# Peptides against a protein of PDB entry 9GMZ, part 260

Target 1, 343 residues: chain A of PDB entry 9GMZ
Amino acid sequence: TGFPLELLTRPATERLAYFENYTVAHPRLKEVYEILMRTIAEPAGASFIFVYGASGVGKTTLRLRVEQKLTELALPKLESDRARVPVVGIEAIAPESRYFNWKEYYTRALITLEEPLIDHKFDYGVRGISRDNFGKINVESKVVAPALRRALENALIHRHPDVFFVDEAQHFGKVASGYKLQDQLDCLKSLANMTGILHCLLGTYELLTFRNLSGQLSRRSVDIHFRRYCADSPEDVQAFKSVLLTFQQHLPLAETPNLVDHWEYFYERTLGCIGTLKDWLKRVLSDALDREATTITLKDLQKRALSVAQCQKMFKEIQEGERQLSETEADVQNLRSALGLGA

## One batch from the design tools (peptide; made by RFdiffusion4, then SolubleMPNN)

Design b2_p25_5_s3 (from b2_p25_5, 18 letters changed)
Fold by OpenDDE base, seed 3:
Structure b2_p25_5_s3 (fold): chain B 343 residues (1-343), chain A 25 residues (1-25)
Amino acid sequence: as target 1 above (343 residues)
Amino acid sequence: MEIERREKEEEEEFKKALEQLKKAE
């Protein structure tokens, strides 16, 4: 099924919003979604889930769909427990400073966890944290990071989300000179242990460094590789073409563009990353709607494509991440062989 | 109301698409 034809008579803003909100189900997204949903339902003593993959692979889309599903599943319980939040998701910000800002992280987490839709007022036990008349959390500048952490711990315990999502979690790796990445991991581990809340860290292949640093985190973590589509796999190429076909059917334009015929160009400029593809098509759709165009052309696509230099840089980062994973798999096989467990 | 309806419709479409992918495997 394509887009609702009624959209063709609607304002450009509504047409763009439709495409922005539209999610293509594709094999890699389905696989990771199912693994996440199962792991969240049955953590089996896991405290962490690591979801790693290329920038623009679709991690934010995955998070959003899991958040929606967890919210849906929680609705019957939320009627009786008005203090509960089914899920909380934040994005870790790249600090302006070279160092991860824990104060800002805790503040953002508290603000997100305590959205105004929650009728139950909670006392954080920390001076300088309050709710305004709209239910929004206000944190005074005088509140220090350790106090914000305690407030977050208390809020997480009280709201008891099924999972705490942190997107762009590779930014935890931005440590000050003289500080260890291990200290950041120990901080996160302590937060998960103190609250009993499952944490899901989504990020780039830089998250692999977190897996290797703590054998204790490894024992309590589930790893999920959100792979891109690879051009050397016929199945992956077919999946990528199917995504293009679906997107062309869901572009709210009078004439359906033929994206599939340009699949190689789309692959070249997205590296098989569906998020990058969607973002590219959003830009092109926005331009087309601004011109009141009936369709999009190859020239329209070219105008908004990532440069070859950008793609080459992104590809190097992907290759390094994929290499590290392949080496880790080989190391596991070598360890199993050395233990006499067979290949 | 209308935003909530659209979000529900999008979620149902995504769910149907996931089920279709499951049948194709």
Scores: peptide ipSAE 0.106, ipTM 0.677, DockQ to the pose 0.114
Fold by OpenDDE base, seed 1:
Structure b2_p25_5_s3 (fold): chain B 343 residues (1-343), chain A 25 residues (1-25)
Amino acid sequence: as target 1 above (343 residues)
Amino acid sequence: MEIERREKEEEEEFKKALEQLKKAE
């Protein structure tokens, strides 16, 4: 079944919003979703989950779908425990300076955890944290990072989410020295240990460097690789074509565009990343709706495609990440062989 | 008809350009 045909009589804003909110179920997303949901339900003493993969593979979509599902599953319990928040999710911001801004991180986490829908006011015991008349948390500039950390620890303990999501978590790694990166890892580890809250860090393959710096995190972390679709796998090519078929059926246009016949061009300009594909199609759909076009043409696609130079850069970053993972697998095999454990 | 013909001609030109790019790598 395609898009609701009634959308063709609706404003361009509603048509675009439909496509933006539409998520294609595809094999890699389903697999990672099932692993992540199971790990959140049964963490087995893990304090961290690392979800890593290419930029534009769909990590933010995965997070949002898990947040929605955890909220849905918690609804019956929230009637009895009005202080509880089922899930909290934030995006890490790239630091403007060479140093990660922990004060901003803690402030954003507190604001997100204390969203206005929480009827039960909690006093964090920190001077300079208040709620405005609209229930929004305000943090005065005089509040120092250690005080904000204590406030966040108390808030996380009181609200007891099943998981704390941090998207774009590779931004923790943008510190000029390996020592400062270790201090950041130790800070996150301490926060997870003090609160007893499971943390899920989602990011690019740069998270592998972050993950490998702490041998202590390795014992208390679960790793989830969100893979792209690879053109050298017939099954992956078929899955990618199936995604294109689904997207063409869900573009709210009068004439269904033939995206599947151009699958090689879509693959070349997305590298098998479904998030990149969806964002490209959103831009093209927006342009088509602005022109009141009946369909999408190849020219419309070309106008909004990533450049070859952008694709080459993204592909080098992917190849380096995939190489690091393959080396880790080889190291495990070498370790097993050295221990006298069969391959 | 004329729009479809132009779209097909542009698709063929683009396919040729892609093949030339693959040969230049």
Scores: peptide ipSAE 0.009, ipTM 0.348, DockQ to the pose 0.022
Fold by OpenDDE base, seed 2:
Structure b2_p25_5_s3 (fold): chain B 343 residues (1-343), chain A 25 residues (1-25)
Amino acid sequence: as target 1 above (343 residues)
Amino acid sequence: MEIERREKEEEEEFKKALEQLKKAE
């Protein structure tokens, strides 16, 4: 089933919003979703989940779908416990300085955790944190990072989310020295331990550098690799073509474009990353709607495609991440062999 | 109509160009 045909009579804004809100349930997304949902339900003493993969693979889409599902599952409990928040999701901000801004992080986390719709006023026990008449948190500039941390710890304990998501978590790794990166890891570990809240860090392959710094994290973390589709795998190529087929059916245009016939071009310019593909198609759809076009042409695709240089850069970053993971797998295999455990 | 026809012609030309590139590799 394609898009609702009624959309063809609707404003361009509604047509675009439909496509923006549409999510293809592709095999890799489904796999990672199922693993993540299971891990959140049964963390087995894990304090962290690491979800890593290429930029544009769909990590944010994964997060949003998990947040939605956790919220839906919690609704019956939220009626009885109005203090509870089922899930919290934030995006880590790239530091403007050599140091990660923990004050900003804690402030954003508090603001996100304390949605205006939460009737239950919580006293954070910190001076300079207040709620306005609309229930929004206001944090005074004088509030220091340690006080904000305590406020966040108290808020997380009180609201007791099933998971705390941090998207773009590779930004924690953007520090000048390995020592400072360890301090950041220890800070996050402490927050997870003090609150008892499971943390899920989603990020690029740069997150692996952060993960690998602490052999102790490996004992208390679950790792989820969100893989792209690879052109060297017939199954992955078929899955990618199936995604294109689904997208072409869900573009709210009068004439269904043939995206599948151009699968190699789509693959070349997305590297098998479905988020990148969706964002590309969204831009192209927007342009087509602005022109009142009946379909999307290959020229429309070309106008909004990533450059070859951008794709080459992204591909190098992917290859380095995939290499690091492959080396880790080889190291495990070598260790097993050295232990006399069969391959 | 005329814009759509031109867009289809341009799409077919590009599809042919891509097929030619694939045959040249």
Scores: peptide ipSAE 0.000, ipTM 0.306, DockQ to the pose 0.026
Fold by OpenDDE base, seed 5:
Order: sequence, then structure tokens, then C-alpha cells
Structure b2_p25_5_s3 (fold): chain B 343 residues (1-343), chain A 25 residues (1-25)
Amino acid sequence: as target 1 above (343 residues)
Amino acid sequence: MEIERREKEEEEEFKKALEQLKKAE
């Protein structure tokens, strides 16, 4: 089943929005989704979940789909407990400075946790945190980070989400010193422990540095690797082609473009990352809609492709992350073998 | 209303696609 044919008579903005919101279910997304949902349902004493993978693999899409599902599952309980929020998700901002802005983080978390639609207004007990007439939180500039932290702790305890998501969490790692990174991790650990709320950090392979630095976090963390598709695996190539087939059916154009025949070119310029593929197709679709084109051509694809230099940089970052994980797996196997446990 | 309807439709499509992947395995 393709896109709704009525979209062909709709404005370009609606056609683009359809494709933007459309999510292709693919084997790696399904696998990670199922592991993440099970881990949230049964944390088994874990305080953290780390979801790591290549930039553009689809981590934000995963987060949004889990948030939707957790919200759906909570609806029957939310009717009786109007103070509860089922899930909270934020994106970590890239620091303009070499230092992570905790004040901004706590402010964004509070704003997201306290959406106007919640009937039960919570008083944070912090001077300079107010709600406007629309129920939106306003944080005065005079409010200091420790006060915002206390407000967030109280809000998380009161709202009791099943999980707290932090997307683009590698931005915590941009701290110039390993010591400051440890302090940040200890701060997050303290927040999780004080609130009893499970934290899920989604990010690039730079999150592996967090895992290695905190031997105490590793004992209370679950790791989920969101892998890309690899061209050396026949199964992965077939899955990637199937994703291309699905996308070509869901591009709201009068003539279905043949994307599958160009699968090698798509793989070359996405490295098997489905988010990168979707973003590329969005740009190309936008251009096609602006021209009132009936289809997408290879020439249209080439105009919006990532450069070879960008792909080479991304590939090096992926290879380093995959290498670190492979070494860890080999170390586990070597340890098992040395203990007389079968591989 | 319209945004919520679209989000719900997209969620249902995603669920159907996940179920199809389960049947293909």
C-alpha cells in the first residue's frame, strides 16, 4: 500500500508533511524498538539505557515511536491519575561553549514535563518558576541551576514517567576534560537515583566513552546498539532494498520513482543509515514539489546527495565505533574461554 | 484535533508495518 492518492491534489506542504511524518518499519528499527520497550517495562534495577549508533541511523525516530507507544499504553491509567506523565523526551543541545549548559537542560526538561494539557498544576516550590495563563512554564533568568535541578527532581517524582529520554546525548561528552565528563555522569546518575526514574540516553558512538568512564554506571546500565545496514551482509542489503521500495511507494508523486535500481548509489551516500536516506529523500521531494514535477530522477538525487567527503568522514566515525564494540565482544569471548565457559 | 488524528494514523501505520515484518521473519 502506497501513499493516499488524495495527497496528489493537496498543497505541497501537506505532501511534504506526509512523507516527513511517515516511518518505515525496518528490521534494525524493529529489533531496537522491541529491546527498548522490554527494557523500559522491566528495567531489572537498571537506572540507565544507552542507545548508540551512527548519526542518521534513526535514533530520534525510535525515541518518538517509543514515546507514542508508552503514551498509548498509559492512557487507561492517565484517566485515573491525571498527575502522571507516561514519558518525557528532550533533545540535548549542542553547547555553544565547551561546557554543557545544565541550566538550559533542566529548563527544557521542566518545560517538556509540564505541558499545559496537564490538569494538575504542580508548584515547584522554586521562586522564579511560574506558569503563564496558558499553563506554559516560564523560568526567570535569576533561577540558578541547583534550584532548577530540585524543581526537576520534584516534577519527575510527581509526574513519575516510565522513562526520561535524552536525545543527542553525545553532547554531554563535548566537555574538554574527562573529569568534567565524569561529573556530568555522576550528576545524571544522582538525578536518576533521587527520582527513581529510568533514564535513556540516545546518541552517537561517542556515548561509548560514557560507558567506559563510569564503571559504576555500567553495572546499572543496559546497552542497545542501533546498527546500520552493512553491504557485506546479503540480509542487510535485502533489508536496505526493501526500505527503498517502501520509500518509493510513499513518495507523494504522480509517478512512482525507481529508487531500488539505484540501491548501490543510495548505499554509497547513506552508509546504510535509514535516517540519512529519509532526510535525503525529503530534500529531493521538496525540490520536486517546488517544481511541480511528476517524479524524481537520478539527477534530482545527485543534486541533494551528501558529498563523498562527508560520507568518508561519517564512515570513519562509524568504523571507529564498530571497532570499539567488536573489541569489547572479543574481550567477552576471550574472558568466557579463559573461564572455561563455552563461547 | 487534526494533528492528533495524523499522529494516530501514523502510529497505526507503523504498528501494521511492524506486524508485517514479524510475519516476514
Scores: peptide ipSAE 0.043, ipTM 0.644, DockQ to the pose 0.125

Design b2_p25_5_s4 (from b2_p25_5, 14 letters changed)
Fold by OpenDDE base, seed 3:
Order: structure tokens, then sequence, then C-alpha cells
Structure b2_p25_5_s4 (fold): chain B 343 residues (1-343), chain A 25 residues (1-25)
């Protein structure tokens, strides 16, 4: 167990790439992965999956694992159905204005859906959408948002992905009014209903606002909370220490650093978010490799740590999200009690 | 398949890390 020792003789770029591609199978990631995979396989009439949690909790790692697994499971069918795409994933962009740019969203979704080396040319039925000689979609500036939507609907129906991922989905909520937010939700709901494609929205706790605003989305949505590790839970502390031990064994350095002994400092600067931890270790590893260092020191860690002020800001955002969820759980319990279903 | 074997290995490595820490405490 540990990194391949032959990496110690390999270039710094290869050693860094090894660590970047390494994933710790920590309990929260495994749990959320299993729930998400089951929900994708058996959506039971759901049109949406909401995956919410702290920034840096590991949502991108979750998405990538699911994308890899869905692709692997689809391979036997892709040989016969060259039009099919097993999974599509995009990142929602924060609007520069008070309005979400749907034209850009639809364009990016179309480009991503059609980027695969799919031999099967699809006619979008929309003038000004073409494929170049490399199979990339070109969208002319004259194409309007309603036409791009129809093209995306047709493409999603034709390619029939098992799921459509939207990362950073809280950016749909960055609109100036509640009315506009409802319109955005209705637009997404309509797209999911018209295509029959399951949508998975991944985001921060700001995504909870979407769940609360649409009583109709709540009936057709599955919620998945991707929790951080909490220092007040002995089990969570043990899991976090186990993550540190696993990472230290997979840092391709001549001398294994003792990360576990510094677990409190790692927790202080990551708030129990494993993505934040991995990104921190990647930066420190890169610096160590550039210096041809044999190990990582506490000083090396401190140089690349988030500031206390950054951690305090992130912690306030986490506490607000966790509070909203706790209140929602209490409201459900109160509703059950009021209905006579028992506590 | 190669992905499943990788996932199994990652799970086993994490479990070994948990067991190693439990033996130190």
Amino acid sequence: as target 1 above (343 residues)
Amino acid sequence: MAVEEKEKKEIEEFKKAEEELRKRE
C-alpha cells in the first residue's frame, strides 16, 4: 500500500499527476456516491437530484467518479449505439449581470454534449448551428436562446445521457429577484420534463434556496447532503485522520511526511472539507517537487495554507447552511408529529 | 473492470489506514 516507488525516479510532473489522480475513498464520499449511483439507476420518477455541501467538500471528485462509472457501464451499449452519450456535465457560470445568461448556458451544454468523438452527425434543426471539420459545434451569434434550447432538447433526447450534471448550480440563484429565480427553476424543470433526462445539480448550501422555492420540484427531487467531517464527532475525527494517513502514504516523496500528527492544524485550515485538503496538499507537493525536497515540513504546509480570515468566512457560510438543514429536519419532525405519525 | 478494481483498492487502502490508526490509539 502506498504510491509506486518507481515514481521517485520520475519527473516532477508525473509525480504531481499521480497525486492529482489519486482519490481517497473516505466514508462521506462513498456514502454520497452510492446514493447518487442508486438514484441515477432508479430515479423513481425524480427529475432532479440536488447534491449540496460546503465549498471544497469534494463535489467535483464525486462527479468525476460517477462520470467514470457511468461511462464504464455504458461501454457495451456504446459499441452498438454510437449516438448515445452516457453522461454530460457542465459548470454553471456566475452571471456578470442581474440576469442569468441562458444563451451561454445552452451553448455550453450543446458543446459539451457534442464534444465526444461521436461519429454520428446530428442535425439540430436550427440554422446557425454547425459542426466544424473536427466535429466541434459552432454556434453563430445570431442564434437566439429559444432556438438553442430547442437544439439542446433535441440533442439530449437523441444522445439520451443517464444524467445531466450541472456543477456550481448555486449560480442559477444569483438573480436580483425571487420572481426571476422561480422563472429559472421553471425553465430547468421544463427542460428536464421535455427531454426526460435526469438533472443533477451540484452546489453549495445556496442550492437549498432552489429546493425551498419550488414545492413542485421538491416532489420530483432527491436531496443528497454531502457533509463535511465535524470535529465534535469522534467518528468524523477518526475518518479525517484516516484521510490524512492515506494521503501521506500517497505523496510521492522519498520520506513519508507525518501529516496525522498535525491533524488539528489540517482540520483548522480545511474545516473538515477533503477537497480543500487535497488542493492544499497538491500545492505543497508541487512546491516540494520544485525544490527537489525529500519530504514536506510544517513550514511548507503553513506557506500554502488558507488564511484564518478565509477559514472564518467559509466557516460562517457552512454554519448557515448546516443551520438551515437542521431547521428543515426539525420542521419535518414537527409536521410528522402534527400529522400523528409519531416522532 | 479497471475502474471497479481501482475503487476496491482505494476502499481497502482506506480501511487499512483506519485499522492502523485504531491500533495506535
Scores: peptide ipSAE 0.513, ipTM 0.928, DockQ to the pose 0.841
Fold by OpenDDE base, seed 2:
Structure b2_p25_5_s4 (fold): chain B 343 residues (1-343), chain A 25 residues (1-25)
Amino acid sequence: as target 1 above (343 residues)
Amino acid sequence: MAVEEKEKKEIEEFKKAEEELRKRE
């Protein structure tokens, strides 16, 4: 089954939107989705979930799918509890300075929690936080970070989401010193503990540096590695080819492009990251639609591909992350062996 | 479409793609 053929008569904007909204249910996404959903349902005393993987592996797609599912599951309860928000998700912003901007973080979190459609308004107990006539939260510039934190704590307790998502969470680690990094961890840990809300931090392998600084977080965190597809695994290659086949069937073009025959080139320029692949195909589709082209050619792909230099940089970052995880696994095995526990 | 129905369809489409590739090899 491919795209609806009626799309061929629709405007380029609708054709592009179809592809943008299409998701391939690839094995790694499904696996991580199932683990994440189970962990959210039964956190077993965990306060944090860390989801880490390569840039462009599909973490945002994962988050959005979980948010949609948690919202769907909560709908029957939301009819009776109009104060409840099933899930909240924010993206952490890269700090402009050597310090993480907690004021901005708390403000964005509050704005996200307080959707205009939430009928049940509560007082945050903080001066300078108001709602406009449309129910949108306004935070005055004079409101200090500790007051915004209290407001967020109260909002999280009152709205009681099943999980609080923070995308691009490696940005918490982008601080000038290890001491400050520990303070950021302690701040997040305190927020999770004070609210009783499970936090899910999604990020690149840079998130591992943040995770590893707190031996205490390891006892209260669940780790989920969102792996890329590896070319040295026949199973992963087959899954990657299946993704390409699925995408080629869902490109709303008059002639189905043969993406599968170019799988090695797609792998070379995506490193097995499906998000990177989708974004590439989206750019190429947009160009094809703008030209009223009937199909996508290799030349069209080459025009929008990441450069070899970009791929080499991304690959080094991936290799370093995968190495750190492998060393951690080896350290666990060495510890087990040293304890007389069989490997 | 409910999220669940969309997800079921996407899973089915991916499985069909896997089966099609397996038949070509």
Scores: peptide ipSAE 0.501, ipTM 0.924, DockQ to the pose 0.812
Fold by OpenDDE base, seed 4:
Structure b2_p25_5_s4 (fold): chain B 343 residues (1-343), chain A 25 residues (1-25)
Amino acid sequence: as target 1 above (343 residues)
Amino acid sequence: MAVEEKEKKEIEEFKKAEEELRKRE
């Protein structure tokens, strides 16, 4: 089991694209995927899903996998309902300014929601929003944020996606004041309530700050922790080694590199984050293909590894997030005990 | 290839890797 051997005769671009499109079905991804899919199918009155975890844990891979699955499941209905979009997903951009650009957010959401397979022209009720012959939305610069919001609300109601994804959602929190963060959360809450569309925010542990600021969101939110693999867990170490072995078999090189024997080095430089691992291997594969190399060596890995300083910074951010979650779990247990509920 | 078929294959490949490692230990 491995990559198709015919790839060895294919261009470097195709070999790289194969690896980019390959996903390891590792236990944490599978678990979070199953929870997320069940929650989307049966939200039970939830308006929000928060998916949080370390940077590079694989949240974008999770999102893309869920988007693909929801699209596949919707295909039979899309043939009869040409207005429906099964899923919409955007990535939140870090604001260059002190303020989140809602105009840009609404514009990106509208553009993504209206991408190309929808034959049904929708009137957004807003002047300066048009659709080209290819289905691409054009938003004129004169269109203001409140008008774009109304257009997005109408589009979400009309297209009725099963979920609206916002990746890198921690970027909503990069506002200079807690007050503006609350306003942003209230804006998102209002959008979810007005449209009846389930929102899924994916991000780093910085999303915990968002969740804690809105006691009203907590009652209508589902939390999903996308954990990294921990070296203090034998089961997690075994899963991480299995990920390395799987990637080793799917690197489209003439000679299979031995990644598993270097598992500690891979763990040191990825912190148990599979997305970080995959991105590292992509860079190394690209370099190997450019040199027409038959395999990947430890020296090739070392050239593209994150620095120790980068890993130390990332690890501190992870530890702080994991600590906050552990404290929250302890608080729940303390509350249960105080209520006379058993452990 | 259907998404479901791809997912099934990926799960099977990972399980084979887990089993292979367990045999090496």
Scores: peptide ipSAE 0.511, ipTM 0.928, DockQ to the pose 0.802
Fold by OpenDDE base, seed 1:
Structure b2_p25_5_s4 (fold): chain B 343 residues (1-343), chain A 25 residues (1-25)
Amino acid sequence: as target 1 above (343 residues)
Amino acid sequence: MAVEEKEKKEIEEFKKAEEELRKRE
C-alpha cells in the first residue's frame, strides 16, 4: 500500500503537500505519543511536562499529532462549552536580543488562544487589546508585559485547555546568565500555578538544564525523552530501515526509489532522526517534481544532504545530551545505593 | 478522515513495511 496513484496526474504542489502531510508511525513516535497522551489525561498534580530529544527527532510532529487528537476528543464537549479550547500550541522564538521577549511571547500566546474560530468574545479587561474587523487580536505597542501576562492568565482560565504546548522551548535558556534563566522558569511556574493549566515544553537536550535549576519544578514535572534511533541497536536499525521503506512507498513519483539499500548513508546524514530524514526527502522530492523526474537518484539525495561538518556538529550536541542523561541515571543509582535501597 | 482512522492506517502501513523487510532478510 503506497501513495494514491491518482497523484501522478496532479500538480507538483498537490504531490508535495501529500508527502508533507504524510506521517510514518515509527515505534519511538508511538511510544512518546502514548506516554504524553496518558500524562495529559492523568497529570497527577504535575504542572509541567518536559519533552526533550535531538534536533529533528520529530518533536513538532508529536505536538501536532497530540493537538489533533485532543481536539478530536474534545469535540463532543465543545458543543456544550463554547468557551473551551482543548489545546494551545506555540513555538518559542529565539530572541534577537540577549533577553527573552516576554511581551512577544504573551502576545503570540494570546493570538493563538483566540484564533478566529472562537465565536465567544472574551474581554480581557486590558486597554490596548482589541479584535480587528477580521476577529484577529491586536495588541497595541503601549501594552506592557505585566498587563499581557494578566490577559493571558485570564484567557487560559476562561478557555481551560487540557495542555499548553511550547515548542522550541530551549530558546528560554538563551539568556546569558543562569539567574535570568531561573527568573524565566519561575515566571513560567507562576503562570502554570495561577491558571491551573498543564504546560508541556518541547525542545532539545538544553531543556535538561531547566530540570536542574529548580528542585521545585522537578517535583511537579514529568520528563519524556524522545530518543533517536541508534545504529548500535539491531532493533533500532530495523525500525530505521522500516521508516525508509515506508517513505519510499509514499513518495508520489512514477518509479519507486530504493531508499532502503542506502540506509547507511541516510543514517550517516540524519543520525537516526526521523524529522531530519523527512525534511531531507521533502527537499529532494521538491527538486524532482520541479524537473518532472520519474524517480530520485543517489545524486539527487547528495545535492540536498546535510554536510559532514553539519552532521558532526549535530552529533556532538546529541552525544552531550545523551551523556547528561546517562550521568543523571548514574546519580540516581548512586543515591539509591547511598540510601541503602538496592540498585 | 477522522484522526483515529488516519493513525490506524499509518500504524498498519508501518507494520506492513516491517514485515516486508523481515521477509527480505
Scores: peptide ipSAE 0.513, ipTM 0.928, DockQ to the pose 0.813

